# Peptides against a protein of PDB entry 3T7K: the designs that were tried, part 178

Target 1, 248 residues: chain A of PDB entry 3T7K
Amino acid sequence: KAEKILARFNELPNYDLKAVCTGCFHDGFNEVDIEILNQLGIKIFDNIKETDKLNCIFAPKILRTEKFLKSLSFEPLKFALKPEFIIDLLKQIHSKKDKLSQININLFDYEINGINESIISKTKLPTKVFERANIRCINLVNDIPGGVDTIGSVLKAHGIEKINVLRSKKCTFEDIIPNDVSKQENGGIFKYVLIVTKASQVKKFTKLINDRDKNETILIVEWNWCVESIFHLNVDFTSKKNVLYQKK

## One batch from the design tools (peptide; made by RFdiffusion4, then SolubleMPNN)

Design b2_p25_4_s1 (from b2_p25_4, 10 letters changed)
Fold by OpenDDE base, seed 5:
Structure b2_p25_4_s1 (fold): chain B 248 residues (1-248), chain A 25 residues (1-25)
Amino acid sequence: as target 1 above (248 residues)
Amino acid sequence: DEEIEKYFEELKKKNEEDLEKAFEL
């Protein structure tokens, strides 16, 4: 069926997209449209797997979804596109009135607002954003909204190797892991990095660390600090935004 | 053609609903 529909075109573009969707196309596509998209070099996956070498995200705008945040870790992210790309493409293909010998849809007309070339270019870097920031091991409180598994999975996609989950009510100093970074790259290395949800946790962890490991460097942040770092593909250690405690 | 237009209008509407349901972290 797809072949018969596409037979009216003299040449088919190859878009070379391996994509996931977020905030759109939750029900997927019918079999014919999937085959049409496949013939155009557009493959849509339900889930993110490293083996699939994903290079595209479809979303109506910048979103704080797991898929969107992880898409900024693609190697590289080639395109962040609005769902209207697929809609307009399929509409043109299914149209009986259009005497078009060629598909005339440009990917660049469908870029997500706010995903600029500066962001896309950073996805070509050999390192991840938190790796470049010398953040390898973090402590994450167990009461984080979205859950430790989802939040942890996003952080791992962006170069955090080890996530230690802290039971905020029961944890001791011995439960807090150091950020073990052997490479002194250009940047502030914090011995303890923590993501917390409450001011009471800041007070608790600051006391536990300072009482047992005096004069060590501490970074305590909100989840929003991680999100902003991901969206910029850069950690700004000069910013106090979403930083709850910092000791250099 | 009208059936195709209707199908894609419904798909656009569904994408609006999908955006509203998107779980943000």
Scores: peptide ipSAE 0.671, ipTM 0.962, DockQ to the pose 0.945
Fold by OpenDDE base, seed 1:
Structure b2_p25_4_s1 (fold): chain B 248 residues (1-248), chain A 25 residues (1-25)
Amino acid sequence: as target 1 above (248 residues)
Amino acid sequence: DEEIEKYFEELKKKNEEDLEKAFEL
């Protein structure tokens, strides 16, 4: 069926997209449309796997979904596109009235607002955002909204190697892991990095660390600090936004 | 043509519902 539909076009574009969807196309596509998209070099996957070498995200806008946040870790993310790209493409292909010998859909007309070339260019870097920031080992409180597994998976996609889950009510100093990074001469390396949800946790962890490991560097942030860092593909250590405690 | 247009309008409506259901972290 797909071949017969596409036979009216003299040349078919190859878009070379390996994509996931978020906030759109939850039910997927019918078999004919999947085959059409495949013939145009558009492959849509249900889940993110590193082996699939994903390069595209479909979303109506910037979202704080697991898929969207992880898409910014693709190597590279080539395109972040609105779902209207697929809709307009399939509409043009199924239209019997269009005497079009060619498909006239430009990917650049469907870019997600706020995902610019500056963001796309940073996904071509050999390092991840938290790796560049010298954050490899973090402490995460167990009461984080979204759950430690989902939040942890996003953080790992962005270069955090080790996530230590802290039981905020029962944890001691011995439960807190250091951020084990080689001292580079010119970078503010924090020995302890923590993601917390409450001001009471800030008071607890600052006391535990300062009582046992005096004069060490501490960074305590909200989850929103991580989200902003991901959306910018850069950690701004000059910003106090979403920073709850900092000791240099 | 009308059937195709209807299908894609329904797909747009489903995408609006998918956006509303999207779990943000």
Scores: peptide ipSAE 0.671, ipTM 0.962, DockQ to the pose 0.930
Fold by OpenDDE base, seed 3:
Structure b2_p25_4_s1 (fold): chain B 248 residues (1-248), chain A 25 residues (1-25)
Amino acid sequence: as target 1 above (248 residues)
Amino acid sequence: DEEIEKYFEELKKKNEEDLEKAFEL
């Protein structure tokens, strides 16, 4: 069916998109539209896998979804597009009124607001955002909204190698892992990095660490610190925003 | 053409519902 629909066009674009969707197209597409999109070099995947070499996300706006946050770890993210791109493309292809011999859809007209070339350019870097920040091992409290598996998966996509889950009520100093990084030139290395949800956890963990490992460097942040770092593809250690405790 | 337009309007409406249901972290 798709071949017959596409036969009216003299030339077909190859968009070379390997995409996931978030906040749109949860029901997917019909078989004909999937085949049409495939013929145009648009392949949509249900889940993110590194082996698929994903380069695109469809979303109506910037979202804090797992898929959106992980899309900023693509190597590179080439396009972040509104779902209207697919809708307008398929409308043009199915339209009987338009005597169009060529598909005329510009990808740049469908860019997600706030995902600019500065963000896209950082996805071409050989390192991940937390890797560049010398954060490899973190401690994550078990009561984090969204769950430790989902949050942990996002953090791993962005260069966290090890996630230690802390049972905030029962944990001791021995349960807290250090951020074992080789001394790289020019970065403040924090020996202990923790993501927490409440002020009582800050008090607990700062006491545990300072009582047992005095004078070590500590960074305690909210999840929003990670989100802002991901959206900017940069860790700003000069910002106090979403930092609950810092000891250099 | 009317059937096609209806399909895509329904798809837009579903996308609005999908956005509302999107789980943000």
Scores: peptide ipSAE 0.671, ipTM 0.962, DockQ to the pose 0.949
Fold by OpenDDE base, seed 2:
Structure b2_p25_4_s1 (fold): chain B 248 residues (1-248), chain A 25 residues (1-25)
Amino acid sequence: as target 1 above (248 residues)
Amino acid sequence: DEEIEKYFEELKKKNEEDLEKAFEL
């Protein structure tokens, strides 16, 4: 059926997209439209797997979804596109009125607002955003919204190697892991990095660390600090936004 | 042509609903 629909075109584009969708197309596509998209070099996957070499995301706008946050870790993210790309493409293909011998849809007309070439270019870097920031090992409180597994999976996609989950009510100093990075003379390296949800956790962890390891560097942030760092693909250590405690 | 247009208008409406249901972290 797809071949018969596409037979009116003398040449078919190859878009070379390996994509996931977020905030759109939850019901997927019918079999004919999937086959049409496949013949145009557009493959849509239900889930993110590193083996699939994903290079695209479809979303109506910038979203804080797991899929969107992880898409910024693709190697590289080539395109972040609005769902209207697929809609207009399929409309043109199914339309008998247009008498078109060629598909006239440009990917660049469908870019998600706020995902610019500066962001795309950073996805071509050999390192991940938290790796570049010398954040390898973090402490994460167990009461984080979205859950430690989902949040942890996003953080790992962005270069955090080890996530230690802290039971905020029961944890001791011995439960807090150091950020195991080589001391660079000019880098904002923190020995202890923590993501917390409450001011009471800041007071607890700062006391535990300062009582046992008085001279060490500490960074305590909100989840929003990580989100902003991901959306910019850069950690700004000069910003106080979403930083709850810092000891240099 | 009307059936095709209807299908894609329904798809746009579903995408609006999908956006509303999107779980943000």
Scores: peptide ipSAE 0.670, ipTM 0.962, DockQ to the pose 0.947

Design b2_p25_4_s2 (from b2_p25_4, 9 letters changed)
Fold by OpenDDE base, seed 3:
Structure b2_p25_4_s2 (fold): chain B 248 residues (1-248), chain A 25 residues (1-25)
Amino acid sequence: as target 1 above (248 residues)
Amino acid sequence: EKEIEKYFEELEKKNEEDLKNAVEL
């Protein structure tokens, strides 16, 4: 069926997109439209897998969804596109009125606002954002909104190797893991990195660490610190935004 | 044509719902 629909075009573009969707196309596409998209080099996946070599995200805008945050870890992210790209493409292909010999849809007309070339260029770097920041091992409180598995999965996609889940009410100093990074010459290394949800956790963890491991470096942040770092593909250690406690 | 137009209108409405239902972290 798709072949008969596409046979009216003299040339078909190859967009070379391996994409996931977020905030759009939850129900997917009908069989004919999937076949059409596949013939145009557009493959949509339900979930993110490293083996699929994903290079594209479809979303109506910048979203704080798991898929969107993880898409910024693609190697590289080539395109971040509005769902209107797919809609306009399929409208043009299904249109009987337009005696179009060619599909005239430019990907650049459908870029998500706020995902610029500077962001895209950083996805070509050989390292992940938290790897570049010398953050490999973190402590995450168990009462984090979104859940430790989802939040942990996003953080791992961005170069955090080990996530230690802290039971905030019952944890002791021995439950807190150090950020074990080899001294790289030019970066502020924090021995303890923690993501927390409330001020009472800051007081608890700062006391536990300072009482048992004096003079060590501590970074305690909100989840929003991680989100901002992901959206910029850069950790700004000069910013106090979403930093709850810092000891250098 | 009208059936295709209706299909895309329904798809656009579903996308609006999908955006509202998006789980943000």
Scores: peptide ipSAE 0.667, ipTM 0.959, DockQ to the pose 0.924
Fold by OpenDDE base, seed 1:
Structure b2_p25_4_s2 (fold): chain B 248 residues (1-248), chain A 25 residues (1-25)
Amino acid sequence: as target 1 above (248 residues)
Amino acid sequence: EKEIEKYFEELEKKNEEDLKNAVEL
């Protein structure tokens, strides 16, 4: 059926998209439209797997969803597109009135606002955002909204290797892991990095660390610090935004 | 044609609902 629909076109584009969707197309596509998209080099996946070598995301705008945040870790992210790309493409293909011998849809007309070439270019870097920031091991409080597994999965996609989950009420100093990175001569490496949800946790962890491991470097941030770092694909250590405690 | 137009209108409406239902972290 798809072949018969596409037979009216003399040449078919190959978009070379391996995509996930977020905030759109939750129900997927009908079998005919999936086959049409496949013939145009557009493959849509339900879940993110490293083996699929995903290069695209469909979303109506920048979202703080798990899929969107993880898409910025693709190697590279080639395109971040609005769902209207698929809609307009399928509308043209299904149109019986269009005497068009060619599909005239340009990917660049459907870019998500705020995902610019600077962001896309950073996804081509050989390292992940937190790796570049010398953040390898973090401590995450167990009461984080969204859950430690989801948040942890996003952080791992962006180069955090080890996530230690802290039970905020019961944890001791011995439960806190150091950020084990080699001393680079030129950059503030924090020995302890923590993501927390409450001011009481800041007071607790700063006391535990300072009482037992005096004069060490500490970074305590909110989840929003991680989100902003992901959306910029850069950690700005000069910014105090979403930083709850810092000791250099 | 009208059936195709209706299909895409329904798809656009579903996408608006999907956006509202998106779980943000």
Scores: peptide ipSAE 0.668, ipTM 0.959, DockQ to the pose 0.930
Fold by OpenDDE base, seed 2:
Structure b2_p25_4_s2 (fold): chain B 248 residues (1-248), chain A 25 residues (1-25)
Amino acid sequence: as target 1 above (248 residues)
Amino acid sequence: EKEIEKYFEELEKKNEEDLKNAVEL
C-alpha cells in the first residue's frame, strides 16, 4: 500500500500537477505508484479535457504530438517536465537505502529543454495565439497529414473558432469561408486564411479567390506555420517561413 | 532492491520505445 511506503517520510510535498503524458508512460503506472503520485499532488490523465484544468505535460523533449501542441493552450501551462522527474521521485520513494526523512526532488531540475519562462508566461495571457493574430475562421484542406479532426482540434485549442474543410478536388469559391474578424488590431487581418499541403492547391485557391473577390487579402500557409506559431505562442507575420502565398 | 531496480530499468526502456512510437503531426 502507498501509505505504508510513504509513512517513512515526515512531510510530503504537494506538487499540484494535473498532467498528461506524451512520448512516455504509454502503459501508465501500477496502482501503488498512481496512489503514491496522487498523495504527492500529481494526477495524470489519459486525455485532455478543459474541465480537468490541466497545468502540466510530461515529455522527454519538445514533440509535435497532439497532446504536446495542445498543452501549450493550458490556462496556464505551469510545468513542462521530463519523465525522469517521475522516475527519480518513485526511485527515491521506493529506495530502502536512503535514510531520507524528506523527498528531495525539485521540479525545476526536470524542465523540458526549449520550454522556457517566456513560453510559460504567454500561456497566462487571456487570449489564445490565433485569437491574438486575428485568425478566427480558417479553411483546411481535407488531405492534411494527421487528419482534419486532429489538426482541427489542435487549432481550436489555440483559438480558431471555425474550421472549414475544403475538398480540394471539387471545391468552388462558394466553399471558401472568410475570416470574420471586424477589428484591425495590429496591422494585418486576412479575409481568407487557408492551410494547404501542396503547390497545386495554392494555384487553385488563389485563382478562385482572385477571380471572384479581386481586392481581398489572402494568407495561404503550410501546417508548419501553425506549429511554429504554437511553439512560440506568437504569430510572426513578418516571417515568410511556411507561407506559400500572401496578399496584403 | 534488485526487483525495484529492474522495474525502473524496464520503465526507462518502455519510455524509449514510447518516444520512438510518438505520432508527430
Scores: peptide ipSAE 0.668, ipTM 0.959, DockQ to the pose 0.923
Fold by OpenDDE base, seed 5:
Structure b2_p25_4_s2 (fold): chain B 248 residues (1-248), chain A 25 residues (1-25)
Amino acid sequence: as target 1 above (248 residues)
Amino acid sequence: EKEIEKYFEELEKKNEEDLKNAVEL
């Protein structure tokens, strides 16, 4: 059926998109539209898998969803597009009025506001954002909104290798893992990195660490610190925004 | 033609709902 619909076009574009959707197309597409999109080199996946070599995200705007945050870890993220790209494309293809010999839809007209070439260019870097920041092992409190598995999965996509989940009420110093990174001269290396949800956790963990390891470097942040770092694909150690405690 | 227009209107409406239902972290 798709072939018959597309037969009116003399040439078909190949968009070469391997995409996920967030905040749009939750119910997917009908079989004919999936076939049409496939013929145009557009493949949409339900979930993110490294093996799929995803290069695109569809979203109406910048979102703090798992899929959107993970899309910034694609290698590279080629396009972050509004769902209107798919809609306008399918509208043009299904149109009976237009004696169009060619599909006339430009990907660049559908870029998500705020995902610019500076962000896209950073997805071409050989390293992940937290890897570049010398953050490989973190401590995450078990009461984190969104859940430790989802948050942990996002952090891992961005170069955190090990996530230690802290039971905030029962944890001791021995439960806190160090950030095991080689001493590099050109970056703030923190021995202890923690993501927490409340001020009482800051007080607890700072006391536990300082009482047992008084001279060590500590970074305690909110989840929003991670989100801002992901959206910028850069960790700004000069910013105090979303930093709850820092000891250099 | 009207059926196609209706299909895309329903799709656009569903996308608005999907945005509202998006789980942000």
Scores: peptide ipSAE 0.669, ipTM 0.959, DockQ to the pose 0.930

Design b2_p25_4_s3 (from b2_p25_4, 10 letters changed)
Fold by OpenDDE base, seed 5:
Structure b2_p25_4_s3 (fold): chain B 248 residues (1-248), chain A 25 residues (1-25)
Amino acid sequence: as target 1 above (248 residues)
Amino acid sequence: DEEIEKYFEELKKKNEEDLKNAIEL
């Protein structure tokens, strides 16, 4: 059926998109539209897998969803597009009025607001954002909104290798893992990195660490610190925004 | 043409709902 619909076009574009959707197309597409999109080099996946070599995300705007945050870790993210791209494309293809011999839809007209070339260019870097920041091992409190598995999965996509889950009520100093990174001269290396949800956790963990290891560097942040770092694909150690405690 | 327009209007409405239902971290 798709072939018959597309037969009216002399040439078909190949968009070469391997995409996920977030905040749109939850119900997916009908079989004919999937076939049409496939013929145009557009493949949509339900979930993110590294093996799929995803290069695109569809979303109406910048979102703090798992899929959107992980899309910024694609190698590279080629396009972040509004769902209107697919809608307008399929409309043009299904239109009987338009004596169009060619599909005329430009990907660049559908870019998500705020995902600019500066962000896209950083996804071409050989390293992940937290890897560049010398953050490889973190401590995460077990009461984090969104759950430790989801949050942990996002952090791992962005170069955190090890996530230690802290039971905030029962944890001791021995439960806190160090951020094991090689001493590089040009970056703020923190021995202890923690993501927490409340001020009482800051007080607890700072006391535990400082009582046992007074000379060590500590970074305690909110989840929003990680989100901002992901959205900028850069860690700004000069910013105090979303930093709850810092000891250099 | 009217059926196609209706289909894509429904798709837009579904997308608006999907945005509202999106789980943000």
Scores: peptide ipSAE 0.689, ipTM 0.963, DockQ to the pose 0.934
Fold by OpenDDE base, seed 3:
Structure b2_p25_4_s3 (fold): chain B 248 residues (1-248), chain A 25 residues (1-25)
Amino acid sequence: as target 1 above (248 residues)
Amino acid sequence: DEEIEKYFEELKKKNEEDLKNAIEL
């Protein structure tokens, strides 16, 4: 069926997109439209897997969804596109009125607002954002909104190797893991990195660490610190935004 | 053409719902 629909075009573009969707196309596509998209080099996946070598995200805008945050870890993210790209493409292909010999849709007309070339260029770097920041091992409180598995999965996609989940009410100093990174010359290394949800956790963890491991470096942040770092593909250690406690 | 237009308008409405239902972290 798709072949008959596409046979009216003299040349078909190859978009070379391996994409996931977020905030759009939850029900997917019909079989014919999937076949059409596949023939145009557009493959949509339900979930993110490293083996699929994903290079594209479809979303109506910048979102704080798991898929969107993880898409910024693609190697590289080539395109971040509005769902209107797919809609306009399929409309043009199904249209009987347009005696179009060619599909004339430019990907650049459908870019998500706020995903610029500076962001795209950083996805070509050989390292992940938290790897570049010398953050490999973190402590995450168990009461984090979104859940430790989802949040942990996003953080791992961005170069955090080990996530230690802290039971905030019952944890002791021995439950807190150090950020074990080799001293690279030019980066502020924090021995303890923690993501927390409330001020009482800051007081608890700062006391536990300072009482048992005196004079060590500590970074305690909100989840929003991680989100901002992901959206910029850069950790700004000069910013106090979403930093709850810092000891250098 | 009208059926196609209707299909894609319904798809846009579904996308608006999908956006509202998106789980943001």
Scores: peptide ipSAE 0.688, ipTM 0.963, DockQ to the pose 0.931
Fold by OpenDDE base, seed 1:
Structure b2_p25_4_s3 (fold): chain B 248 residues (1-248), chain A 25 residues (1-25)
Amino acid sequence: as target 1 above (248 residues)
Amino acid sequence: DEEIEKYFEELKKKNEEDLKNAIEL
């Protein structure tokens, strides 16, 4: 059925998209439209797997969803497109009135606002955003909104190797892991990195660390610090935004 | 084709609902 629909076109584009969707197309596509998209080199996946070598995301705008945040870790992310790309493409293909011998849909017209070439270019870097920032091991409080598994999965996609989950009420100093990174001569490496939800946790962890491991470097941030770092694909250590405690 | 237009307008409405239901972290 798809072949018969596409037979009216003399040449078919190959978009070479391996995509996930977020905030759109939750119900997926019908079988005919999936086959049409496949013949145009557009493959849509339900879940993110490293083996699929995903290079695209469909979303109506920048979102703080798990899929969107993880898409910025693709190697590279080639395109971040609005769902209207698929809609307009399929509309043109199904249109019986169009005497068009060619599909005239430019994917560049459907870029998500705020995902610019600077962001896309950073996804081509050989390292992940937190890896570049010398953040490999973090402490995460167990009461984080969204859950430690989801948040942890996003952080791992962006180069955090080890996530230690802290039970905020019961944890001791011995439960806090160091960020074990080799001293680079020219960058503030924090020995302890923590993501927390409450001011009481800041007071607790700063006391535990300072009482037992004096003069060490500490970074305590909100989840929003991680989100902003992901959206910029850069950690700005000069910014105090979403930083709850810093000791250099 | 009115049927095609209707289908894609319904798809747009579904996408609007999907956006509202998106779980943000």
Scores: peptide ipSAE 0.689, ipTM 0.963, DockQ to the pose 0.926
Fold by OpenDDE base, seed 2:
Structure b2_p25_4_s3 (fold): chain B 248 residues (1-248), chain A 25 residues (1-25)
Amino acid sequence: as target 1 above (248 residues)
Amino acid sequence: DEEIEKYFEELKKKNEEDLKNAIEL
């Protein structure tokens, strides 16, 4: 029983972690270790739900997984930790050789490389990254790798309200939705925002829009543009990286 | 102690596999 194992410690830390795992602990933990972690204020969830008020992710490094990308939308993300935190913690707790009356594991020693305080601080902002960028409604091609549901779920977690899925072969101009944002705060509202996978889609959508709505602003990007924006928690409209077409 | 160490070494190996199997978008 977890209580018997923990009884040797005079004081237990409360880490206050509500976490998901990605790229580690796929099989979960045994019942005793889950009980130990729970007594230390570490709760691990299988899936991301807003109601759980998740504040932590465990991963060996920065990953482009659904869970990792969504973790950057937590309110706030307090910690992004390596799985070695859990391993070293449980090792210390199970060790009979250590005459330790206290658990000596510091969360800050296990931070994921590249998730710095600048990133963590941006997760405390009242707005999401695409919301701050005035991107509310997007068009997404149906042949996106990872699938429209997964990609769409990540984008929604980061403040995109409406995702219109375009059937690339059959779509017309009437199938393309405008980005319904009224306030020109900070000089870069695009009426049409599209995420595409190939150059033929750029040519098609650019023609459809320019033939019917000649003077409107257009942003066509690849998925990597969204990923980079998420990892930085900032949209850089000055960068041409991963931008396939732009009309201001 | 040896059983505990073995358990955590197996857990590390599983994590290495989990990383390889991670679906990146």
Scores: peptide ipSAE 0.688, ipTM 0.963, DockQ to the pose 0.931

